# Ledger of designs, part 192: peptides against a protein of PDB entry 3V4L

Target 1, 386 residues: chain A of PDB entry 3V4L
Amino acid sequence: GQPLAKDKVALLIGNMSYWEHPKLKAPLVDVYELTNLLRQLDFKVVSLLDLTEYEMCNAVDEFLLLLDKGVYGLLYYAGHGYENFGNSFMVPVDAPNPYRSENCLCVQNILKLMQEKETGLNVFLLDMCRKRNDYDDTIPILDALKVTANIVFGYATCQGAEAFEIQHSGLANGIFMKFLKDRLLEDKKITVLLDEVAEDMGKCHLTKGRQALEIRSSLSEKRALTDPVQGAPCSAEALVRNLQWAKAHELPESMCLKFQCGVHIQLGFAAEFSNVMIIYTSIVHKPPEIIMCDAYVTDFPLDLDIDPKHANKGTPEETGSYLVSKDLPKHCLYTRLSSLQKLKEHLIFTVCLSYQYSGLEDTVEEKQEVNVGKPLIAKLDMHRGL

## One batch from the design tools (peptide; made by RFdiffusion4, then SolubleMPNN)

Design b2_p20_6_s3 (from b2_p20_6, 15 letters changed)
Fold by OpenDDE base, seed 4:
Structure b2_p20_6_s3 (fold): chain B 386 residues (1-386), chain A 20 residues (1-20)
Amino acid sequence: as target 1 above (386 residues)
Amino acid sequence: KEFVVQSFSPDKNPLQERVV
């Protein structure tokens, strides 16, 4: 029979806004597109951009809490990375220059922890360089892996080689995701699917002789990403997993704010990623005596590091949100909160209504404080250990 | 088409964009 997954969980990390290293572009698109594809495959997806070392550790810990016996676990990483002595290191955005293993997450350590959960399938998709880091002479003492025969690594590049993204004036995928996305929904054994992706990369004139997919697997069963999830969660653990994932993806409800002047504002929320939310405001009612009226969001928690220059934009794209603009209401003001993992407290902010009456030159302001609780990933309190 | 390396060694000048 077709194998059944007890559940399917994915953690996707895209690091691009490095402090001490060259900035990347592809991880934004790659994480977004992969999230949408994995959701169509009934994965519970946590998608995170621009994580520090501490935030990456916490994201992995929370991902491991979603894993259990027979669960399919998928880890995708796009960003800077290296490989020393057959160990893959994911580089956080706050990593120093040069970075070392002490500043990075070892994928093989994550695999060990996944094996302790007795997972049904472990898939690692690593869209990073696999060059040696000569500044890191440390040999990590790794515990011996268990023989689970349920492991698949898709490396975007060969051992000792570089992974590439295509520089375009617009949004573009990394090389690996460009080919992976076209096949990801196919009902094939995951190793066969990745072999076909490798062939497609090998046929492309841009990638031929520059980047080749490496597949490393110990997979004894015919398991696919398309394998159906076992029916209604009958176990307490499955209920906990579903609740934990649901908490991490709960958006605030849309609000209707009423101002004393008689203006009504709709405040709405959209998830771009598990740690990235778009706030949008729209004027839904305006008295005829009010000639000009704008609704701004302001007074965000300092932990979010919101630049006012990028807030309250007339388009999602002006906030840096290039992917969700089709799904958002039009004719709003948009603000992108890109670091929800940094939120220690409730998301409290001010909606400021600026308006002008017919025949008055002076602008009037009314303000309302809004508390939306902990949106999305902020419910996991990824900073409780700081 | 320009390709960017996903991981730069600290010693590689970031300007070695291999213009392909």
Scores: peptide ipSAE 0.017, ipTM 0.583, DockQ to the pose 0.357
Fold by OpenDDE base, seed 1:
Structure b2_p20_6_s3 (fold): chain B 386 residues (1-386), chain A 20 residues (1-20)
Amino acid sequence: as target 1 above (386 residues)
Amino acid sequence: KEFVVQSFSPDKNPLQERVV
């Protein structure tokens, strides 16, 4: 019979905004597109951008809590990385220059922990460089992996090689995701699917002799990403997993704010990623005596590191939100919160209405404080221990 | 169209391939 997944869970990490390393662009698009494809495949997807070492460790720990016997686990990483002695290291955004294994997450350690969960399938998609780091002389003594015959690695590049992105007009996929996305929905054994992606990538003249997909697999069964999830969650663990995922994706409810001047504001929320939310404001009612009014958001928690220069923009794109702009309402002011994993408290902020009366030169301001609780990934308290 | 191929390696400058 066709294999059944008990559930399907994916963690997608895209690191771009490195402190001490060259900034990347492709991980933004790649994580977003892969999230949408995996959702069509009935995956519970956690999508995270720009994680520190500590935040990456916590994201992996929370991902491992979603894994259980017969669950399909998928880890995707796009960012800087290296490979020493067959061990793959994902580089956090706060990694020093040069980075070492002590500053990075070892993928084989994550695999060990996934094997302890008795998962049905373990898929690693590593969109990173696989060059040796000559500044890291550490030989990781890894415990012997269990023979689970359910492991698939898709490396965006071959051993000792680089992974690449093609930049055209600001936004583009990485080379791996460019070809992966065209086949990801196919009802094929995951190793067959990746082999077809490797053939497609091999035809690309831009990367020929520079980047080639490597597949490493012990997968003995015909398992696909299209494999159906077993029916209704019957176990307490499945219920907990569903609740934990739902918490990480709960948006604040849209609010109608009423000001003393009689202006009404709609405040809305949209998720770009599990740690990235867009706030948008619109004037829904204005008294005729008010000639101009704007609704600004301000006074965000300091932990979010919100630059006011990038807040309250007339377009989503001016906030750095290029991917969800089509799904947002028009004629708003937009603010992008890109680091919700840093939020220790409730998201409390101020809505400031600036307005002008007909025949008065002076602008008037009214303010309302808004508490929206912990949005999205902030509900997981990924900062616990800082 | 100019395509900039950027490495995910911190150590290397992006390979600018000018696709004419």
Scores: peptide ipSAE 0.043, ipTM 0.644, DockQ to the pose 0.699
Fold by OpenDDE base, seed 5:
Structure b2_p20_6_s3 (fold): chain B 386 residues (1-386), chain A 20 residues (1-20)
Amino acid sequence: as target 1 above (386 residues)
Amino acid sequence: KEFVVQSFSPDKNPLQERVV
């Protein structure tokens, strides 16, 4: 029969906004496009941008809690990285220059922990450089991996080589994702799919002799990303997994705010990523005696580091939201919260209405505080040390 | 369209190799 997955779970990390290292661009588009494709494949996807070391550790721990016997686990990483002694290290955005293994996440340690969960399939897609870091003399004493015959590594590049992105005047994929996305929905054994992606990438004149996909696999079964999820979750563990994933994806409900002047504001929320939310406001009712009115969001929690200069924009694109802008309501003011993993408390903010009456020169202000709880990934309390 | 290939290597300045 066709193999069945007990469930399918993916963690996607895109690091771009490095503090001490060159900024990247492709991970934004790559994580977004891969998220949409994996959702079409019935994956539970957590998608995260620009994580610190601590935030990456917690994201991996939460991902491991979603894994269980016969679950398909997929980890995608796009960002800076290195490989020492066959161990792959993902570089967090707060990593020092130079970085070492103690500042980074070892993929083989994550694999060990995934093997303890008795997963049905373990897929690692590593869109990072595989050069040696000569500043890291650490020889990781990795415990011997179990012989599970269910492991697939797709490395965007060869050992000791670089991974690349193509910079266009607009949004562009990394080289690996550019070819992966065209085949990801195919009903093929994952190693066959990746081999076809390697052939397609090998035809690209831009990367010929610079980047080639490497596949490392022990996969003994015909497992595909298209493999159907087993029917309704009958186990307590499957219910817990579904609830845990749902917490990380719950948006605040849309609100209608009524001001004393009779103006009504619609407040709405949209997810760009698991840690990135767009707030949008629109004036849905205005009394005729009010000639002008504007509704601004302000007084955000300091943990979110929201610059007021980037808030309350007339377009999603002016906030840095280029991907979900087509799905958003038009004629709003938009604010992008890009670091929801940093939220320790409830998201409380102020909606400020500024308005003018016909025949009065003075502007009037009314304010309403809004509490929307913990949106999206903020429900996982990624700041609580275990 | 000029294609700029940027390395994910921290040590390399983004080689704006304009592949023409």
Scores: peptide ipSAE 0.035, ipTM 0.630, DockQ to the pose 0.734; fails the geometry check
Fold by OpenDDE base, seed 3:
Structure b2_p20_6_s3 (fold): chain B 386 residues (1-386), chain A 20 residues (1-20)
Amino acid sequence: as target 1 above (386 residues)
Amino acid sequence: KEFVVQSFSPDKNPLQERVV
């Protein structure tokens, strides 16, 4: 019979806004497109941008809580990285320059922990450089891995080589994701799928002799990303997993705010990523005596580091939300919260209505505080212990 | 169309080879 997954879970991390290293662009698009494809494959996807070391550790821990016997686990990483002694290191956005293994996440350590969960399939897609870091002389003492015969690595580049992005005049994928996305939905053994991606990428004149896909696999079974999930959750652990994922992806409900002047505002929420949410406001009712009115969001928690100059934009694109803008309602004011993992408390903010009456020169303001609880990834308290 | 290939290398001088 076709292999069944007990469940399918993916963690996608895209690091681009490095503090001490060159900024990247491709991880934004690559994580977004891969998220949408994996959701079509019935994966439970956690998608995170711009994580610190501590946040990356907690994201991996939460991902491991979603894993169990026979679950398919997929880890995708796009960002800076290196490879020392056959160990792959993912570089957090807060990593010092130079960085060392103590500042980075070792993929082989994550693999060990996934093997302890008795996963049905372990897929690593690593869109990072594989150069040696000469500033890190640490030889990782890794415990012996179990022989599980269910491991697949797709490295965007060869050992000792770099991964590349193409800067075009707009949003563009990295080289790996550009070719991966065209095949990811195919009902093929994952190693066969990746081999076809390698052939397609090998035709790219820009990366010829600079970047090539490397596949490392011990996968003895015909497992595919298209493999169906085994039916209704029958265990307490499966229920807990489903609840934990649902908790991390719960958006606030859309609200209708009523002001004393008789203006009604629709307040809505959209997820761009598990840690990135767009707030949008629209005027849904205006009394005829009010000639102008705007609804601004303000007074966000300080831990979110929201610049008011980037809030309340007339388009999603002006917030940096180019990917989800087509799925948002039109004629709103838009605000992008890009660091929901930093939220320690409830998301409390103010909706400020500024309006003018016909025949009055003075602008009037009304304010309403809104508490939306902990949205999305903020429910996992990824800062517990700081 | 100028394609700038940017490396994911942490090195300060990403070879911005402007492939013309």
Scores: peptide ipSAE 0.049, ipTM 0.637, DockQ to the pose 0.775

Design b2_p20_6_s4 (from b2_p20_6, 15 letters changed)
Fold by OpenDDE base, seed 2:
Structure b2_p20_6_s4 (fold): chain B 386 residues (1-386), chain A 20 residues (1-20)
Amino acid sequence: as target 1 above (386 residues)
Amino acid sequence: EEFIVQSMSPDPNPEQERYK
C-alpha cells in the first residue's frame, strides 16, 4: 500500500539579517515559497526569519514537540553555515565574527533528537555553504546515531563548496529553491524528487561547475512528501500536536474600533511568517464634517524593537513586506512586526486617530489601547528560558 | 540579464561573479 504519514511537520528557518556577517536576501523568498508548497502538501509548517542562537534552539525544541512515531519531519534552513568533519552547522543571526560551533546549531544533533521521536521520515534541506570553518577546530563528539532507514539530506551544494543566491533587481530565490520549488509537489520518492532537482540544477549554465545538489540518504522505503496523513487525529498525542501548531498560527481577529468623533477604524492582521505579522488600519466610516483622518499604531512593547520610522507606511512594500502585499487590503496604513518570537507579554499597542474638522485649524487626537494577546509564534513563549 | 550570484558564505570577499 501507499505509505501513510502519522502527521507531517516542517520547521523552516531563514536567516538573512546577520549582525556580524554579510546580509542575505534569498532566505526571505525561499522560506515563504517553501511554506506555501509544504502547506499544499498538508504539512504543519512553522516558518521563522532571523533567529538568534537562543531563538533557534527554542524553535528546534518546539519542532521536536510536534514530532512523534511515524510523523514526517522536515527541517529547512537557509542562511550562513559551514561543515566541519561531516557535521553541518547553522549560523544564527547573532553569531560573532568569527563564529564557532558553540555559537551555532549542529544539524546532526537535531537528527539524533528526531531519531529519539521514532519519526517516519526525516528530511533535511540545507541551503547553506558547506565550506570548512578554519576558526573552529572543535571536533564535535556526536553521539552515535541510531540505524534508522528514514533519513534524507538534500544539501544545496557539495561538500567543501558554497551555496549561492541570485541577486536580481527584485525578489529572487536561492539557486537550490529555484529548482526545488518546481518539483516539490510531485508524487515521487523524496530521493527521486531530489535527484530530478539535481539534474535540473546541473543543466543550468549559472550553476554548472559552481553549485551541485548532494543527496545523502538511508531511506529504504518509498516515502514521498505527498504521502497522505493517516486518518483523523485519534491519539491524544496527535490532538496535542494539532493544538500546539494551531496556537503558533493563530492570528488576532480583525477589529472594528469606534471613536467618539464617529470615525470607525478597521484593524486587521496578516501573517507573513510564523514570527512576522502585518498590522493594517483603514478608515471604514468617517463623518462628513471630518475632512482629514489618519489612524496610526504606536506604543508597541519594547521587546519588539519597533522603529516608528518604519511603522504606519502607505504600502506593505515600504515596511519590507513584498510577498503578502497582493493579499492585503489596499488604502491602509501598514506596520510590520518582524520579531514576534521576542514578545514576552501580550501584544498591547495604541491606535491613535488624528483628524481635522471642516473649518477648524487644529488637529484632534483620540487614542484607544488594543490588546490582541499573543499572536502567532509568540504563543509558544520561545523566551521562557531567559 | 546580469545575475549577481552571492555566496551564502561568511567570507567578507564573496566573489561577486557577475554573469552576463
Scores: peptide ipSAE 0.082, ipTM 0.678, DockQ to the pose 0.769
Fold by OpenDDE base, seed 1:
Structure b2_p20_6_s4 (fold): chain B 386 residues (1-386), chain A 20 residues (1-20)
Amino acid sequence: as target 1 above (386 residues)
Amino acid sequence: EEFIVQSMSPDPNPEQERYK
C-alpha cells in the first residue's frame, strides 16, 4: 500500500541578519517559498527568521515536541554553517566571530533526538556551507545513531564546499532552493527527488564546478513528501500537535478602532513568517471636516526592537516585506514586526491618529492602546529558560 | 547578466573578495 505519515511537521530556519558575520539574502525567499510548498504537501510548517542560539535551541525543542511515532519531520536550514568531522553546525545570528561548536547547533544532535521520537521519516535540507571551521578544534562525541533506516540529508553543497546565493538586483533564491522548488511537489521517493534536483543543478552553468548537491540517506522505504497524512487525529499527541501548530499561526483578529473625532481605522494583521507579522492601518471613515489624517502604530514592547524609522511605511516593501505585499490591502500604513520570538508579554502598542481640521493649521492627535495578546510564535513561550 | 554568487560561509578572512 502507499505509505502513510501519521502527521507531517517542518521547521524552517533562515538566518540572514548576522551580528558579526556577512548578511545573507536568499534565506528570506527560500524559507518563504519552501513554506508555501510544504503547506501544499500538508506539512505543519513553522518558519522562523534570524534566530539567536537560544532561540534556535527553543525552536528545535518545540519542533521535537511536535514529533512522534510515524510523523514525518523535516528540518530546513538556510544560513551560515560549517562541517567538522562529518558534523554539520548551523550558525545562529548572534554567533561570535570566530564561532565555535559551542555557539552553534549540531544537526547530528537534532537527528539523535528525532530518532528517539520514532519518526516515520527524518529529512534534513541544509542550505549552508560545509567548509571546515579551523577555529573549532572540538570533536563532538556523538552517541551512536540508532539504525532507523528513515534518514535523508540533502546538502546544498558537497563536503568541504560552499553553498551560494544568487545576488540579483532583486529577491533571488539560493542555488539549492532554485532547483528544489521546481521538483518538491513531485510524487517521488525523497531520495529520487533530490537526485533529480542534483542533476538539474549539475546542468546549470552557474553551479557547475562550484556547488553540487550531496544526498546522504539510509532510507530503506519508498517515502515521499507527498505521502498522505493518516486521517483524523485520533491520538492525544496528534491533538496536541495540531493545537501547538495552530497557536503558532494564530493572527490577531482585524479591529475597527473608532476615535473621538469620528475617524474609523481598520487595524489588520498578516503573517509573513511564524515570527514575522505585518501590521497595517487604513482609514475606513473620515468626517469631511478632517482634511488630512494618518494612523500610526507606536509604543511597541522594547523586546521587539522596532525602529520607528522603518515603521508606518506607505508600502510593505519599505518595511522590508517583499513577499506578502501582493496579499496585503492597498493604501495602508505598514509596520513589520520581525522578532515575535522575543515577545515575552502580550503585544501592546499604541495607535496614534494624527489629523487636521479644515481651516486649522495645528495637527491634533488621539491615541488608543491596543492589546492583541501573543501573536503567532509568541504563543509558544519560547522564553521559558530565562 | 553577471550573477554575483555570494558564499553562505562567513569568510574567516575578511580580505577575501565577498563577491565571486
Scores: peptide ipSAE 0.084, ipTM 0.671, DockQ to the pose 0.517
Fold by OpenDDE base, seed 3:
Structure b2_p20_6_s4 (fold): chain B 386 residues (1-386), chain A 20 residues (1-20)
Amino acid sequence: as target 1 above (386 residues)
Amino acid sequence: EEFIVQSMSPDPNPEQERYK
């Protein structure tokens, strides 16, 4: 019969805003597009941008809590990385220059932990450089991996080689994602699908002799990303997994705020990623005696590091929200919260209404505090150890 | 060799390849 997945879970990490390393751009688009494709494949997807070492460790731990016997696990990483002695290291945004294995996440350690969960399939898609880091002399003593015959690695580049992004003036994919996205929905064994992606990438004149996809697999069964999820949650663990995923994706409900002046504001929320949310405000009712009226958000928690100069923009694009702007209501003020993983408390902020009456020169302000709880990934308390 | 991450100064050539 066709293989069944008990469930399908994916963690996607895109690191681009490095502190001590060159900034990347492609991970933004790559994580977003891959998230949408994997959701069409019935994956439970956690998508995270710009994680510190600590935040990456916690994201992996939360991902491992979603894994169980017969679950398909997929880890995608786009960012800086290196490979020493056949071990792949993902570089967090706070990694020092030079970075070492102690500052990075070892993919083979994650694989070991996935094997302990008795997963049905383990897929790693590593969109990072694989050059040796000569500043890291540590030989990781990895325990021998179990013979599970369910492992697939798709490396964006060959061993010892670089992965590239093409910088256009606009949004662009990384080279690997550019070809992967065109085939990801195909009902094929995952190793066959990746081999076709490798052929497509190999035909591109931009990548020829610079970057080639490497496939490493020990997959004895015909498993595909299209494999159907087993229908009924058969266990208490499956229910816990579903609840854990749902917590990480719960948006605040839209609110209608009523001010004393008779102005009504709609406050809405949209997810760009599991750790990135857009807040938007719109005036839905205004008394005729009020000639000008603006509703802006302010007084965010300090742990979110929100610059007021980047808040309350007239377009989503002015906030840096280029991907979800089409799905947002028009004629709002928009604010992008890009670091929801840092939120230790409830998201409490102020909605300030600034307005002017006809025939009065002075502006009047009314304020309402809003508590939306912990949105999206903030429900997982990824900072419990800081 | 110091990995001088040459921040390739934005050479106005539109196809800047960056290393990941």
Scores: peptide ipSAE 0.030, ipTM 0.632, DockQ to the pose 0.072; fails the geometry check
Fold by OpenDDE base, seed 4:
Structure b2_p20_6_s4 (fold): chain B 386 residues (1-386), chain A 20 residues (1-20)
Amino acid sequence: as target 1 above (386 residues)
Amino acid sequence: EEFIVQSMSPDPNPEQERYK
C-alpha cells in the first residue's frame, strides 16, 4: 500500500541579509516558491527569512516540537554554509567573519534530534556551499546516529563545491530550486525525484562542471512528499501540533477604523512568510468636504527595526515585497514587517490619518493606536530567554 | 540573456561569471 504520513511538517529558512558576509538574493524566491509547493503537498510549513543564530536555534526547537512518530519532517535551508568533516553548517545572518561552528547550526545535530522523535521521513534540502571552512578547526563530537533508514539529503552542490544563484534583472531562483520546483509535486519516491532533478540540472549549460546535485540517502521504504497525511488527528500530540502550527500562522483580522472626521480606513494584513507580514491601509469612506486624505502606519515597536523610508509605500514592491503583490488589494499604502520573530510584545502601532478640508490649506491629523496581538511566528515567542 | 551566476559563498571574490 502507499505509505501514510502521520503528519507532514516543513521548516524553511532563507538567509540573505548577512551582516558580515555577501548578501544573497535567491533565498527569498526559493523559500516562497517552496512554501507554496509544500502547502499543495499538505505540509505544515514554517517559512523564515534572515535569522540570527539564536533565532535559528529557536526555529529548529519549535520545528522539533512539531515532530513525532511517523511524521514527515523536511528542513530546507538556503544561505551561506560550509561542510567540515562531513558535517554541514548553516550560517546565521549575524555570524562573524570568519564564522566558526560555534556561530552556526550543525545539520547532523538536527538530524539526531529528529531521529529521537521517531519520524517517518527526514528530508534535508541544503541550498548552500559545501566548501571547507579553513578558519574552523573544531571537530564536533557528534553522537552516533541511529539506524532509522528514513533519511534523505539533497545537497544543492557536491562536497567541497559551491552552490550558485542566477542573478538577472528580476527575481530568480537559486540553481537548485529552479530544477527542484518543476518536479516537487510528482508522486515519486523522494530519492527518485531528486535523481531526476539531478539529471535536469546536469543538462543545464550554466551548471555543467560547476554545480551538481548530490543525493545522500538511507531510505528503505518508498516514501514520497505526495504521501497522504493520516486522516483525523488520532492523538493528543497531533492535536497539539495542529494547534501550534495554526497559532504560528494566524493573521490579525482586518479592521475598519473610524476617525472623528468621518473617514473610514480599512486595515489589512497579509503573510509573505511566517516572520514577514504586509500591512496595508485603504480609504474606504471619505466625507466630500475632505479633499485629500492619507492613512499612515507609524510608531512600531523598536524591536522590529522598521525604517520609515520603506514604510507606507504606494506599491508592495517599494517595501521590498516582490512576491505577494498580485494577491494584495490595489490602491493601498503598504508596509512590510520583515522581522516578526523579534517581536517581544504585542504588535502595537499607530494609524495616523492626515487630511485636508476643502478651502483650508492646513493639514489635520488624527491618530488611533492599534493592538493586533502577536501575529504569525511572533506567537511562538522565539525570544524566550533573552 | 546575460546570466550572472553568483556563488552563495562568503568568499569576498565570488567568481561572478557572466554568461552570454
Scores: peptide ipSAE 0.172, ipTM 0.725, DockQ to the pose 0.774; fails the geometry check

